# Peptides against a protein of PDB entry 5VVV, part 61

Target 1, 276 residues: chain A of PDB entry 5VVV
Amino acid sequence: FLCGVVEGFYGRPWVMEQRKELFRRLQKWELNTYLYAPKDDYKHRMFWREMYSVEEAEQLMTLISAAREYEIEFIYAISPGLDITFSNPKEVSTLKRKLDQVSQFGCRSFALLFDDIDHNMCAADKEVFSSFAHAQVSITNEIYQYLGEPETFLFCPTEYCGTFCYPNVSQSPYLRTVGEKLLPGIEVLWTGPKVVSKEIPVESIEEVSKIIKRAPVIWDNIHANDYDQKRLFLGPYKGRSTELIPRLKGVLTNPNCEFEANYVAIHTLATWYKSN
Target 2, 276 residues: chain A of PDB entry 5VVV as posed
Amino acid sequence: FLCGVVEGFYGRPWVMEQRKELFRRLQKWELNTYLYAPKDDYKHRMFWREMYSVEEAEQLMTLISAAREYEIEFIYAISPGLDITFSNPKEVSTLKRKLDQVSQFGCRSFALLFDNIDHNMCAADKEVFSSFAHAQVSITNEIYQYLGEPETFLFCPTEYCGTFCYPNVSQSPYLRTVGEKLLPGIEVLWTGPKVVSKEIPVESIEEVSKIIKRAPVIWDNIHANDYDQKRLFLGPYKGRSTELIPRLKGVLTNPNCEFEANYVAIHTLATWYKSN

## One batch from the design tools (peptide; aimed at target 1 Y10 F164 V195)

Design b2_p25_6_s4 (made by RFdiffusion4, then SolubleMPNN; from b2_p25_6, 11 letters changed)
Fold by OpenDDE base, seed 4:
Structure b2_p25_6_s4 (fold): chain B 276 residues (1-276), chain A 25 residues (1-25)
Amino acid sequence: as target 1 above (276 residues)
Amino acid sequence: SEKEETAKKALEAINKRLEELKKKE
């Protein structure tokens, strides 16, 4: 069971010292996972093709080493979906080289994120793939296999919540393709019925689990505030029954952008997790 | 430039997420 934090917000990423402090807190609270997915890290999303500089590499190596020191699984995410051509072997090779670089930093767990992108494929991809889901699954499976089938590999679908599913969760051709064709060792990220789910009913998890043919990892935006910088979500982790725990592969909270605002959010997630 | 177009797409994607979030306030 993956339990911890995803740094998955828009806005200023956390600094390395904050991330190290996070790992210490995660260990102390018996959480086990950090997903590196800062949307405004240029080499994570906008410039996903760009290799890390020597200085950035040293920072990431140090960060990954710190995660290991605190027994926190460091999952490196990349979000190539803004402008990747899935059918282009050079793009696939570029993605492979980027993940190879991160593997050299000591990272062993990875995520491919296709959240917050257009559903439309380019002309070249439409000639090769029957749907956007087929393109995403193809590259995800290829990368997963290329990396030697790492123990933890995550996929974030474009339809990552109930409200993004067309026509709905249970009938989504996109999620059906994901469920049918995504390799079983790849985990699927899900935010619940909504992008920010006030509640995540058990039935909603059963519904999505059926179509994706696996228990999801919750990317939980309950404490996310990147959409309203005037709001801080200082309340406890709530609106999630502990009955979800046996029905999930994990829960990763995507908390407030303000690092120091997240004590209650993360601590109460830990309490929730340990209460099962 | 390609970078500007990527940045524009990134902004559009953010805005789409933000709009979906705002519809529920």
Scores: peptide ipSAE 0.255, ipTM 0.834, DockQ to the pose 0.136
OpenDDE base, seeds 1, 2, 3, 5: peptide ipSAE 0.033, 0.037, 0.033, 0.237; ipTM 0.628, 0.597, 0.561, 0.825

Design b2_p25_7 (made by RFdiffusion4)
Pose (drawn by RFdiffusion4):
Structure b2_p25_7 (pose): chain A 276 residues (1-276), chain P 25 residues (1-25)
Amino acid sequence: as target 2 above (276 residues)
Amino acid sequence: SDDEKAIEFYEKKTEEELETLEELD
């Protein structure tokens, strides 16, 4: 069961030294996972096709090392959603070559994120693929095979919270396609009824497990401050029923950008991780 | 609300990213 932090916000990402202290903290409080997905670390999203330079690679390996040294599972995320051409094989290949490079840093766990992308496709893609959801699942599956079908592997859908489902959660062509076609070994990230959920009703998640055909992994935006300059969140982890742990694969907290402000955000996530 | 603000911010950032990619082309 996956529990911990996703560094998944817009803005200045954390540096290696902050992530070491992060791992030591996750262990002192018995959490198991860190998802690397900062939106403005350019090679994660903006320049996803690009390989890490020599010194960048030294940094990632030293990072994946301290993750094992503290036994925190490290999941690497990549976001090709902005401009990838799903049908073109050279494009599919560059993704593998990039995911290969990181696999050789010590990385076993991977994620493909597709949040916040223009919902339609290029002229070339609309031929080979029936719908937008078809294209993503095809690549996500093909990639899931190539890496030797890894232990933990996450998929973040374009429709990733209740508000964002067209027309509703239950009868959505995008969501229908995912639950049926996406492989049973691939996890699905979900964010609650809204992007920043005030509460997560047990009925809403049970409802979601209907169409996804899985217990989804929560990408929790409760303490995220990247959207309002004046705002910071030092409150407790709240509005999440303890009765949820049995029904979910996990909850990864997407916290404040200021690293040291995340003490309460992670500790309260940790206490609640107990009690179920 | 916090949710409305987050949606507006994230949509704007997406638009900025797309414009940047078009300029680099």

Design b2_p25_7_s1 (made by RFdiffusion4, then SolubleMPNN; from b2_p25_7, 11 letters changed)
Fold by OpenDDE base, seed 5:
Structure b2_p25_7_s1 (fold): chain B 276 residues (1-276), chain A 25 residues (1-25)
Amino acid sequence: as target 1 above (276 residues)
Amino acid sequence: SDNDIAIEFLKKRQKEELEKLEKLR
């Protein structure tokens, strides 16, 4: 069971010292996972093709080493979906080289994210792939296999919540393709019925699990504030029955952008997790 | 709702990112 934090917000990323402090707290609270997915790391998303500099590499190596010191699984995410041509072998090779670099930093767990992108394929991809889901699954499977089938590999679908599913969760052709074609060792991220789910009913998890043919990892936006930075979400982790725990592969909270605001959010997640 | 605000924000950010990418091509 993956339980911890995803740094998955838009806005100023946390500094390395904050991330190290996070790892210490995660260990203390018996949480085990950190997903690196800051939207405003331009080499994570907007300029995903660009390799890290020597200086950036040193920082990431130090960060990954710190995660290991605190027995936290460090998952590196990349979001190529804004402008990747899935059918172009050069794009796939570029993605492979980028992840090879991160592997050299000592990273062993990875994620491919296709959140917050258009559902439309370019003309070249339409000639090769039957659907957008087929294109995403193809590259994800290829990367997963290329990396030697890491123990932890995550996929974030474009339809990552109930409200984004067409026509709905149980009948989504996109999620059906993901469920049927995504390799079984790859985990699927899900935010619940909504982008920001105040409640995640057990029945909603049963529904999505059926179509994706696996228990999801919750990307939980309950304490996310990037969409409204004038607000801080300081309340406890709530609206998730502990009955979800045996039905999930994990929970990663995407909390407030302000690192200092997240004590209650993360601590109460840990309490929730240990209450089962 | 917070969900509606979030969706609007995400769409805005995506648009801004795409516009930036287009200017760099």
Scores: peptide ipSAE 0.731, ipTM 0.963, DockQ to the pose 0.864
OpenDDE base, seeds 1, 2, 3, 4: peptide ipSAE 0.728, 0.713, 0.727, 0.730; ipTM 0.962, 0.962, 0.961, 0.962

Design b2_p25_7_s2 (made by RFdiffusion4, then SolubleMPNN; from b2_p25_7, 7 letters changed)
Fold by OpenDDE base, seed 1:
Structure b2_p25_7_s2 (fold): chain B 276 residues (1-276), chain A 25 residues (1-25)
Amino acid sequence: as target 1 above (276 residues)
Amino acid sequence: SDNEKAIEFLEKKQKEELEKLEKLK
């Protein structure tokens, strides 16, 4: 069971010392996972093709080493979906080289994210792939196999919540393709019925699990505030029955942008996880 | 709702990202 934090928000990323302090807190609270996915890391999303500099590499190596010291699984995410051509072998090779660089930093767990992108494929991809889901699954499976089938590999679908499913969760051709064609060792991220789910009913997890043919990992936006930085979400982790735990592969909370605001959010997630 | 605000925010961010990428081509 993956339980911890995703740094998955827009806005100023956390500094390396904040991330190291997070790992200390996660270990102390018996949580086990950190997903690196800051939207404003240009080399994570907008400029995903660009290699890390020597200085950035030293920082990431130090961060990954710190996660290992505190027994926290460090998952590196990349979001190529804004402008990747899935059918272009050069794009696939560029993605492979980027993940090879991160593997050299000592990273062993990875994520491919296709959240918050257009559903439209370019003309070249339409000639090769029968749908957007087929294009995404093809590259994801190829990368997963290229990396030697790592123990933890995550996929974030473009339809990552109930609201984004067409026509709905149980009938989505996109999610059906993901469920049928995504290799079984790849985990699927999900935010619940909504982007910001106040509640995640058990029945909603049973529905999505049936179509994707696996238990999801929850990307939980309950404490996210990037969309309204005038607000801080300081309340407890709530609206999730403990009956979800045996039906999930994990829960990663995407909390407030302000690192110091997240004590209650993360501590109460840990209490919830230990209550089952 | 908070969900509607989040969707509007994400759509805006995606648009801003695409506009930046187009200017670099």
Scores: peptide ipSAE 0.725, ipTM 0.960, DockQ to the pose 0.938
OpenDDE base, seeds 2, 3, 4, 5: peptide ipSAE 0.709, 0.685, 0.724, 0.724; ipTM 0.959, 0.953, 0.959, 0.959

Design b2_p25_7_s3 (made by RFdiffusion4, then SolubleMPNN; from b2_p25_7, 12 letters changed)
Fold by OpenDDE base, seed 1:
Structure b2_p25_7_s3 (fold): chain B 276 residues (1-276), chain A 25 residues (1-25)
Amino acid sequence: as target 1 above (276 residues)
Amino acid sequence: SDNEIAIKFLKERQEEELKKLEALK
């Protein structure tokens, strides 16, 4: 069971010292996972093709080593979906080289994210792939196999919540393709019925699990505040029955942008997790 | 709702990102 934090918000990314402090807190509270996915890291999303500099590499190596020291699984995410051509072998090779670099930093767990992008494929991809889901699954499976089938590999679908499913969760051709064609060792991220789900009913998890043919990992936006920086979400982790735990592969909370505001959010997640 | 605000925000950010990428082509 993956339980911890995803740094998955828009806004100023946390500094390396904050991330190290996070690992210490996660260990103390018996949590086990950190997903690196800051939207405003240009080399994560907008400029995903660009290799890390020597200085950035040293920082990431130090961060990954710190995660290991605190027995926290470090998952590196990349979001190529804004402008990747899935059918272009050069693009696939570029993605492989980027993940090879991160592997050299000591990273062993990875994620491919296709959140917050258009459903439209370019003309070249339409000639090769029958749907957007087929294109995403193809590259994800290829990367997963190329990396030697790492123990933890995550996929974030474009339809990552109930609201984004067309026509709905149970009948989505996109999610059906993901469920049928995504290799079984790859985990699927999900935010619940909504992007910001005040509640995640057990029945909603059963519904999505059926179509994706696996238990999802919750990307939980309950404490996210990037969409409204005038607010801080300081309340406890709630609206999730502990009955969800045996029906999930994990929960990663995407909390407030302000690192210092997240004590209650993370601590109460830990209490929730340990209560089962 | 917070969900509606979030969806609007995410769409706006995506549009901004795409505009920046197009300007670099």
Scores: peptide ipSAE 0.719, ipTM 0.960, DockQ to the pose 0.939
OpenDDE base, seeds 2, 3, 4, 5: peptide ipSAE 0.698, 0.696, 0.719, 0.716; ipTM 0.960, 0.955, 0.960, 0.960

Design b2_p25_7_s4 (made by RFdiffusion4, then SolubleMPNN; from b2_p25_7, 9 letters changed)
Fold by OpenDDE base, seed 1:
Structure b2_p25_7_s4 (fold): chain B 276 residues (1-276), chain A 25 residues (1-25)
Amino acid sequence: as target 1 above (276 residues)
Amino acid sequence: SDNEIAIEFLKKRQEEELKLLEELR
């Protein structure tokens, strides 16, 4: 069971010292996972093709080593979906080289994210793939196999919540393709019925699990404030029955952008997890 | 709702990112 934090917000990423402090807290509270997915890290999303510099490499190696020291699984995410051409072998090779570099830093767990992008493929991809889901699954499976089928590999669908499913969760051709064609060792991220789900009913998890043919990992936006930084979400982790735990592969909270504001959010997640 | 505000925010950010990428090509 993956339980911890995803740094998945828009806005200024956390600094390395904040991330190291997070690992200390996660260990103390008996949580086990950190997902690196800061939207405004240019080499994560907008400029995903760019390799890390020597200085950036040293920082990431140090961060990954720190996660290991505190027994936290470090998952590196990349979001190529803004402008990747799925059918272009050069694009696939570029993605492989980027993940090879991160593997050299000591990273062993990875994620491919296709959140917050258009459903439309370019003309070249339309000639090769039957649908957008087929294109995404194809590259994800290829990368997963190329990396030697790591123990933890995550996929974030473009339809990552109930609201984004067309026509709905149970009838989505996109999610059906993901469920049928995504290799079984790859986990699927999900935010619940909504982008910001005040509640995640058990029935909603049963519904999505059926179509994707696996238990999801929750990307939980309950304490996210990137969409309204005039607000801080300081309340406890709530609106999730503990009956969800045996029906999930994990829960990763995407909390407030302000690192210092997240004590209650993360601590109460830990209490919730341990109460099962 | 917070969900509606979030969706609007995400759409705006995506549009800004795509515009910037187009300008760099």
Scores: peptide ipSAE 0.710, ipTM 0.957, DockQ to the pose 0.868
OpenDDE base, seeds 2, 3, 4, 5: peptide ipSAE 0.687, 0.664, 0.702, 0.027; ipTM 0.956, 0.949, 0.955, 0.631

Design b2_p25_8 (made by RFdiffusion4)
Pose (drawn by RFdiffusion4):
Structure b2_p25_8 (pose): chain A 276 residues (1-276), chain P 25 residues (1-25)
Amino acid sequence: as target 2 above (276 residues)
Amino acid sequence: EEEELKEKHQEAKEFYEEKAREDRE
């Protein structure tokens, strides 16, 4: 069961030293996972096709090392959603070559994120693929095979919270396609009824497990502050029923950008992780 | 090409910020 932090916000990402202290904290409080997905570390999203330079690679390996030294599972995320051409094989291949490079840093766990992308396709893609959801699942599956079908592997859908489902959660062509075609070994990230959920009703998640055909992994935006300059969140982890732990694969908290402000955000996530 | 990509990225960020702020209201 996956529990911990996703560094998944817009803005100045954390540095290696802050992530080491993060791993030591996750362990002092018994959490198990860290998802690397900062939106503005350019090779994660904006230049996803680009390989890490020599010194960048030295940094990532030293990072994946301290993750094992503290036994925090390290999941690496990549976001090709902005401009990838799903049908073109050269494009599919560059993604593997990039995911290969990181596999050789010590990385076993991977994620493909597709949040916040223009919902339609290029002229070339609309031929080979029936719908937008078809294209993503095809690549996500093909990639899931290539890496030797890894232990933990996440998929973040374009429709990743209740508000964002067209027309509703239950009868959505995009969501319908995912639950049926996406492989049973691939986890699905979900964010609550809204992007920043005030509360997560047990009925809403049971409802979601309907169409996804899985217990989804929560990308929790409760303490995220990347959207309002004046705002910071030092409150407790709240509005999440303790009765949820049985119904979910996990909860990864996407916290404040200021690293040291995240003490309460992670500790309260940790106490709640107990009690179920 | 790089300018168009940067615009798409910025638009995605602005959209996210808008929805997050609405959720907080």

Design b2_p25_8_s1 (made by RFdiffusion4, then SolubleMPNN; from b2_p25_8, 13 letters changed)
Fold by OpenDDE base, seed 1:
Structure b2_p25_8_s1 (fold): chain B 276 residues (1-276), chain A 25 residues (1-25)
Amino acid sequence: as target 1 above (276 residues)
Amino acid sequence: KLEELKKKYEESKKRYREIALKDLE
């Protein structure tokens, strides 16, 4: 069971010292996972093709080493979906080279994210793939196999919540393709019925699990505030029955952008997890 | 190309914000 934090917000990324402090707190609270997915890291999303500099490499190696020291699984995410051409072998090779570099930093767990992108494929991809889901699954499976089928590999679908599914969760051709064609060793991220789900009913998890043919990992936006700079979410982790735990592969909270505001959010997640 | 990429990023971010705010209603 993956339980911890995803740094997955829009806005100023956390500094390395904050991330190290996070790992210490996660260990203390018996949590086990950190997902690196800061949207404003240019080399994560907008400029995903660019390799890390020597200085950036040293920082990431130090960060990954720190995660290992605190027994926290470090998952490196990349979001190529803004401008990748799935049918272009050069694009696939570029993605492989980028992940090879991160592997050299000591990273062993990875995520490929297709959140918050246009649902339309370019003309070249339409000639090769029958749907957007087929294109995404194809590259995800290829990367997963290329990396030697790591123990932890995550996929974030473009339809990552109930309200994004057309016509609905149970009948989504996109999610059906993901469920049928995505290799079984790859985990699927999900935010619940909504992008920001006040509640995640057990029935909603059973519904999505059926179509994707696996238990999802929750990307939980309950304490996310990147969409409203006037709000801080300081309340406890709530609206999730502990009955969800045996039906999930994990829960990763995407909390407030302000690192110092997240004590209650993360601590109460830990209490919730240990209550089962 | 850079301007187009920046535009896509900003549009996706805006869409996310609008949906997230609506989810709180």
Scores: peptide ipSAE 0.736, ipTM 0.966, DockQ to the pose 0.908
OpenDDE base, seeds 2, 3, 4, 5: peptide ipSAE 0.730, 0.727, 0.734, 0.733; ipTM 0.967, 0.964, 0.966, 0.966

Design b2_p25_8_s2 (made by RFdiffusion4, then SolubleMPNN; from b2_p25_8, 13 letters changed)
Fold by OpenDDE base, seed 4:
Structure b2_p25_8_s2 (fold): chain B 276 residues (1-276), chain A 25 residues (1-25)
Amino acid sequence: as target 1 above (276 residues)
Amino acid sequence: MLEELKKKYEESKEKYKKIALEDLK
């Protein structure tokens, strides 16, 4: 069970010292996972093709080493979906090289994220893939296999919540394709019925699990404030029955952008997790 | 090209923000 934090917000990423402090807290609270997915890391999303500089590499190596020190699984995410051409082998090779670099930093867990992108494929991709889901699954499977089928590999669908599913969760051709064609060793991220789900009903998890043919990992935006930084979510982790725990592969909270604001959010997640 | 990519990023971000805000209702 993956339980911890995803740094997955828009806005200023946390600094390395904050991330190290996070790892310490995660260990202390018996959480086990950190997903590196800061939207404003340009080399994560906007400029995903660009290799890390020597200086950036040193920082990431240090960060990954720190995660290991605190027995936190460090998952490196990349979000190529803004402008990747899925059918272009050069794009695939570029993605492979980028992840190879991160592997050299000591990272062993990875995620491919296709959140917050348009559903449209370019003309070249339309010639090769039957659907957007097919394109995403193809590259995800290929990368997963290329990396030697790491123990932890996550996929974030473009339809990552109930409200994004067309026509709905249970009938989504996109999610059906994901469920049927995504390799079984790859985990699927999900935010619940909504992008920001005040509640995640058990039945909603059963519904999505059925179509994706696996228990999802919750990317939980309950404490996310990147959409309105005038708000701080200081309340406890709530609206998630502990009955979800046996039905999930994990929960990663995407909390407030302000690192210092997240004590309650993360601590109460830990309490929730340990209550099963 | 860079400007177009930045625009696309910002548009996706703003779309997310709008949806997230609506989810709070």
Scores: peptide ipSAE 0.738, ipTM 0.963, DockQ to the pose 0.916
OpenDDE base, seeds 1, 2, 3, 5: peptide ipSAE 0.738, 0.735, 0.726, 0.736; ipTM 0.964, 0.964, 0.961, 0.963

Design b2_p25_8_s3 (made by RFdiffusion4, then SolubleMPNN; from b2_p25_8, 14 letters changed)
Fold by OpenDDE base, seed 1:
Structure b2_p25_8_s3 (fold): chain B 276 residues (1-276), chain A 25 residues (1-25)
Amino acid sequence: as target 1 above (276 residues)
Amino acid sequence: KLEELEKKYEESKEKYKKIALEDLK
């Protein structure tokens, strides 16, 4: 069971010292996972093709080593979906080289994210792939196999919540393709019925699990404030029955952008997890 | 082009923010 934090917000990323402090807190609270997915890291999303500099490489190696010291699984995410051409072998090769570099930093767990992108494929991809889901699954499976089928590999669908599913969760052709064609060792991220789910009913998890043919990992936006930084979410982790725990592969909270605001959010997630 | 990519990033971000704010209602 993956339980911890995803740094997955829009806005100023956390500094390396904040991330190290996070790992110390996660260990203390018996949590086990950190997902690196800061949207404003240019080399994560907008400029995903760009290799890390020597200085950036040293920082990431130090961060990954710190996660290992605190027994926290470090998952590196990349979001190529803004401008990747899925049918272009050079694009796939570029993605492989980027993940090879991160593997050399000592990273062993990875994620491919296709959140917050348009559903429209370019003309070249339409000639090769039957749908957007087929294109995403194809590259994800190829990368997963290329990396030697790592123990932890995550996929974030473009339809990552109930309200994004057309016509609905149980009938989504996109999620059906993901469930049928995504390799079984790849985990699927999900935010619940909504992007910001006040509640995640057990029945909603059973519904999505059926179509994707696996238990999801929750990307939980309950404490996210990147959409309105005038608000701080200081309340406890709530609206999730402990009955969800045996029906999930994990829970990763995407908390407030302000690192110092997240004590209650993360601590109460840990209490919830240990209450099962 | 860089300008087109930046525009696409900002548009996707603003779309997300709008939906997230609606989810709080």
Scores: peptide ipSAE 0.743, ipTM 0.966, DockQ to the pose 0.895
OpenDDE base, seeds 2, 3, 4, 5: peptide ipSAE 0.741, 0.730, 0.743, 0.742; ipTM 0.967, 0.963, 0.966, 0.966

Design b2_p25_8_s4 (made by RFdiffusion4, then SolubleMPNN; from b2_p25_8, 11 letters changed)
Fold by OpenDDE base, seed 1:
Structure b2_p25_8_s4 (fold): chain B 276 residues (1-276), chain A 25 residues (1-25)
Amino acid sequence: as target 1 above (276 residues)
Amino acid sequence: MLEELKKKFEESKEKYKEVARKDLE
């Protein structure tokens, strides 16, 4: 069971010292996972093709080593979906080289994210793939196999919540393709019925699990404030029955952008997890 | 090309923010 934090917000990323402090807190609270997915990190999303510099490599190696020291699984995410051409072998090769570099930093867990992108494929991809889901699954499976089928590999669908599913969760051709064609060792991220789900009913998890043919990992935006930084979410982790725990592969909270505001959010997630 | 990519990034970000804000209503 993956339980911890995803740094998955828009806005100023956390600094390395904050991330190290996070790992210490996660260990203390008996949590086990950190997902690196800061949207405003250029080499994560906007400029995903760019290799890390020597200085950036040293920082990431140090960060990954720190995670290991605190027994926290470090998952490196990349979001190529803004401008990747799925049918272009050079694009696939570029993605492989980028992940090879991160593997050399000591990273062993990875994620491919296709959140917050348009559903439209370019003309070249339309000639090769039957649908957007087929294109995403194809590259994800290829990368997963290329990396030697790592123990932890995550996929974030473009339809990552109930309200994004067309026509709905149970009848989504996109999610059906993901469920049928995505290799079984790859985990699927999900935010619940909504992008920001006040509640995640057990029935909603059973519904999505059926179509994707696996238990999801919750990317939980309950404490996210990147969409309205005039608000701070300082309340406890709530609206999730403990009955969800045996029906999930994990929960990763995407908390407030302000690192210092997240004590209650993360601590109460830990309490919730240990209450099972 | 850079301007187009930046535009796509900003548009996707704003779309996300709009949906997320509405989810709290």
Scores: peptide ipSAE 0.733, ipTM 0.963, DockQ to the pose 0.905
OpenDDE base, seeds 2, 3, 4, 5: peptide ipSAE 0.722, 0.725, 0.728, 0.728; ipTM 0.963, 0.961, 0.962, 0.962

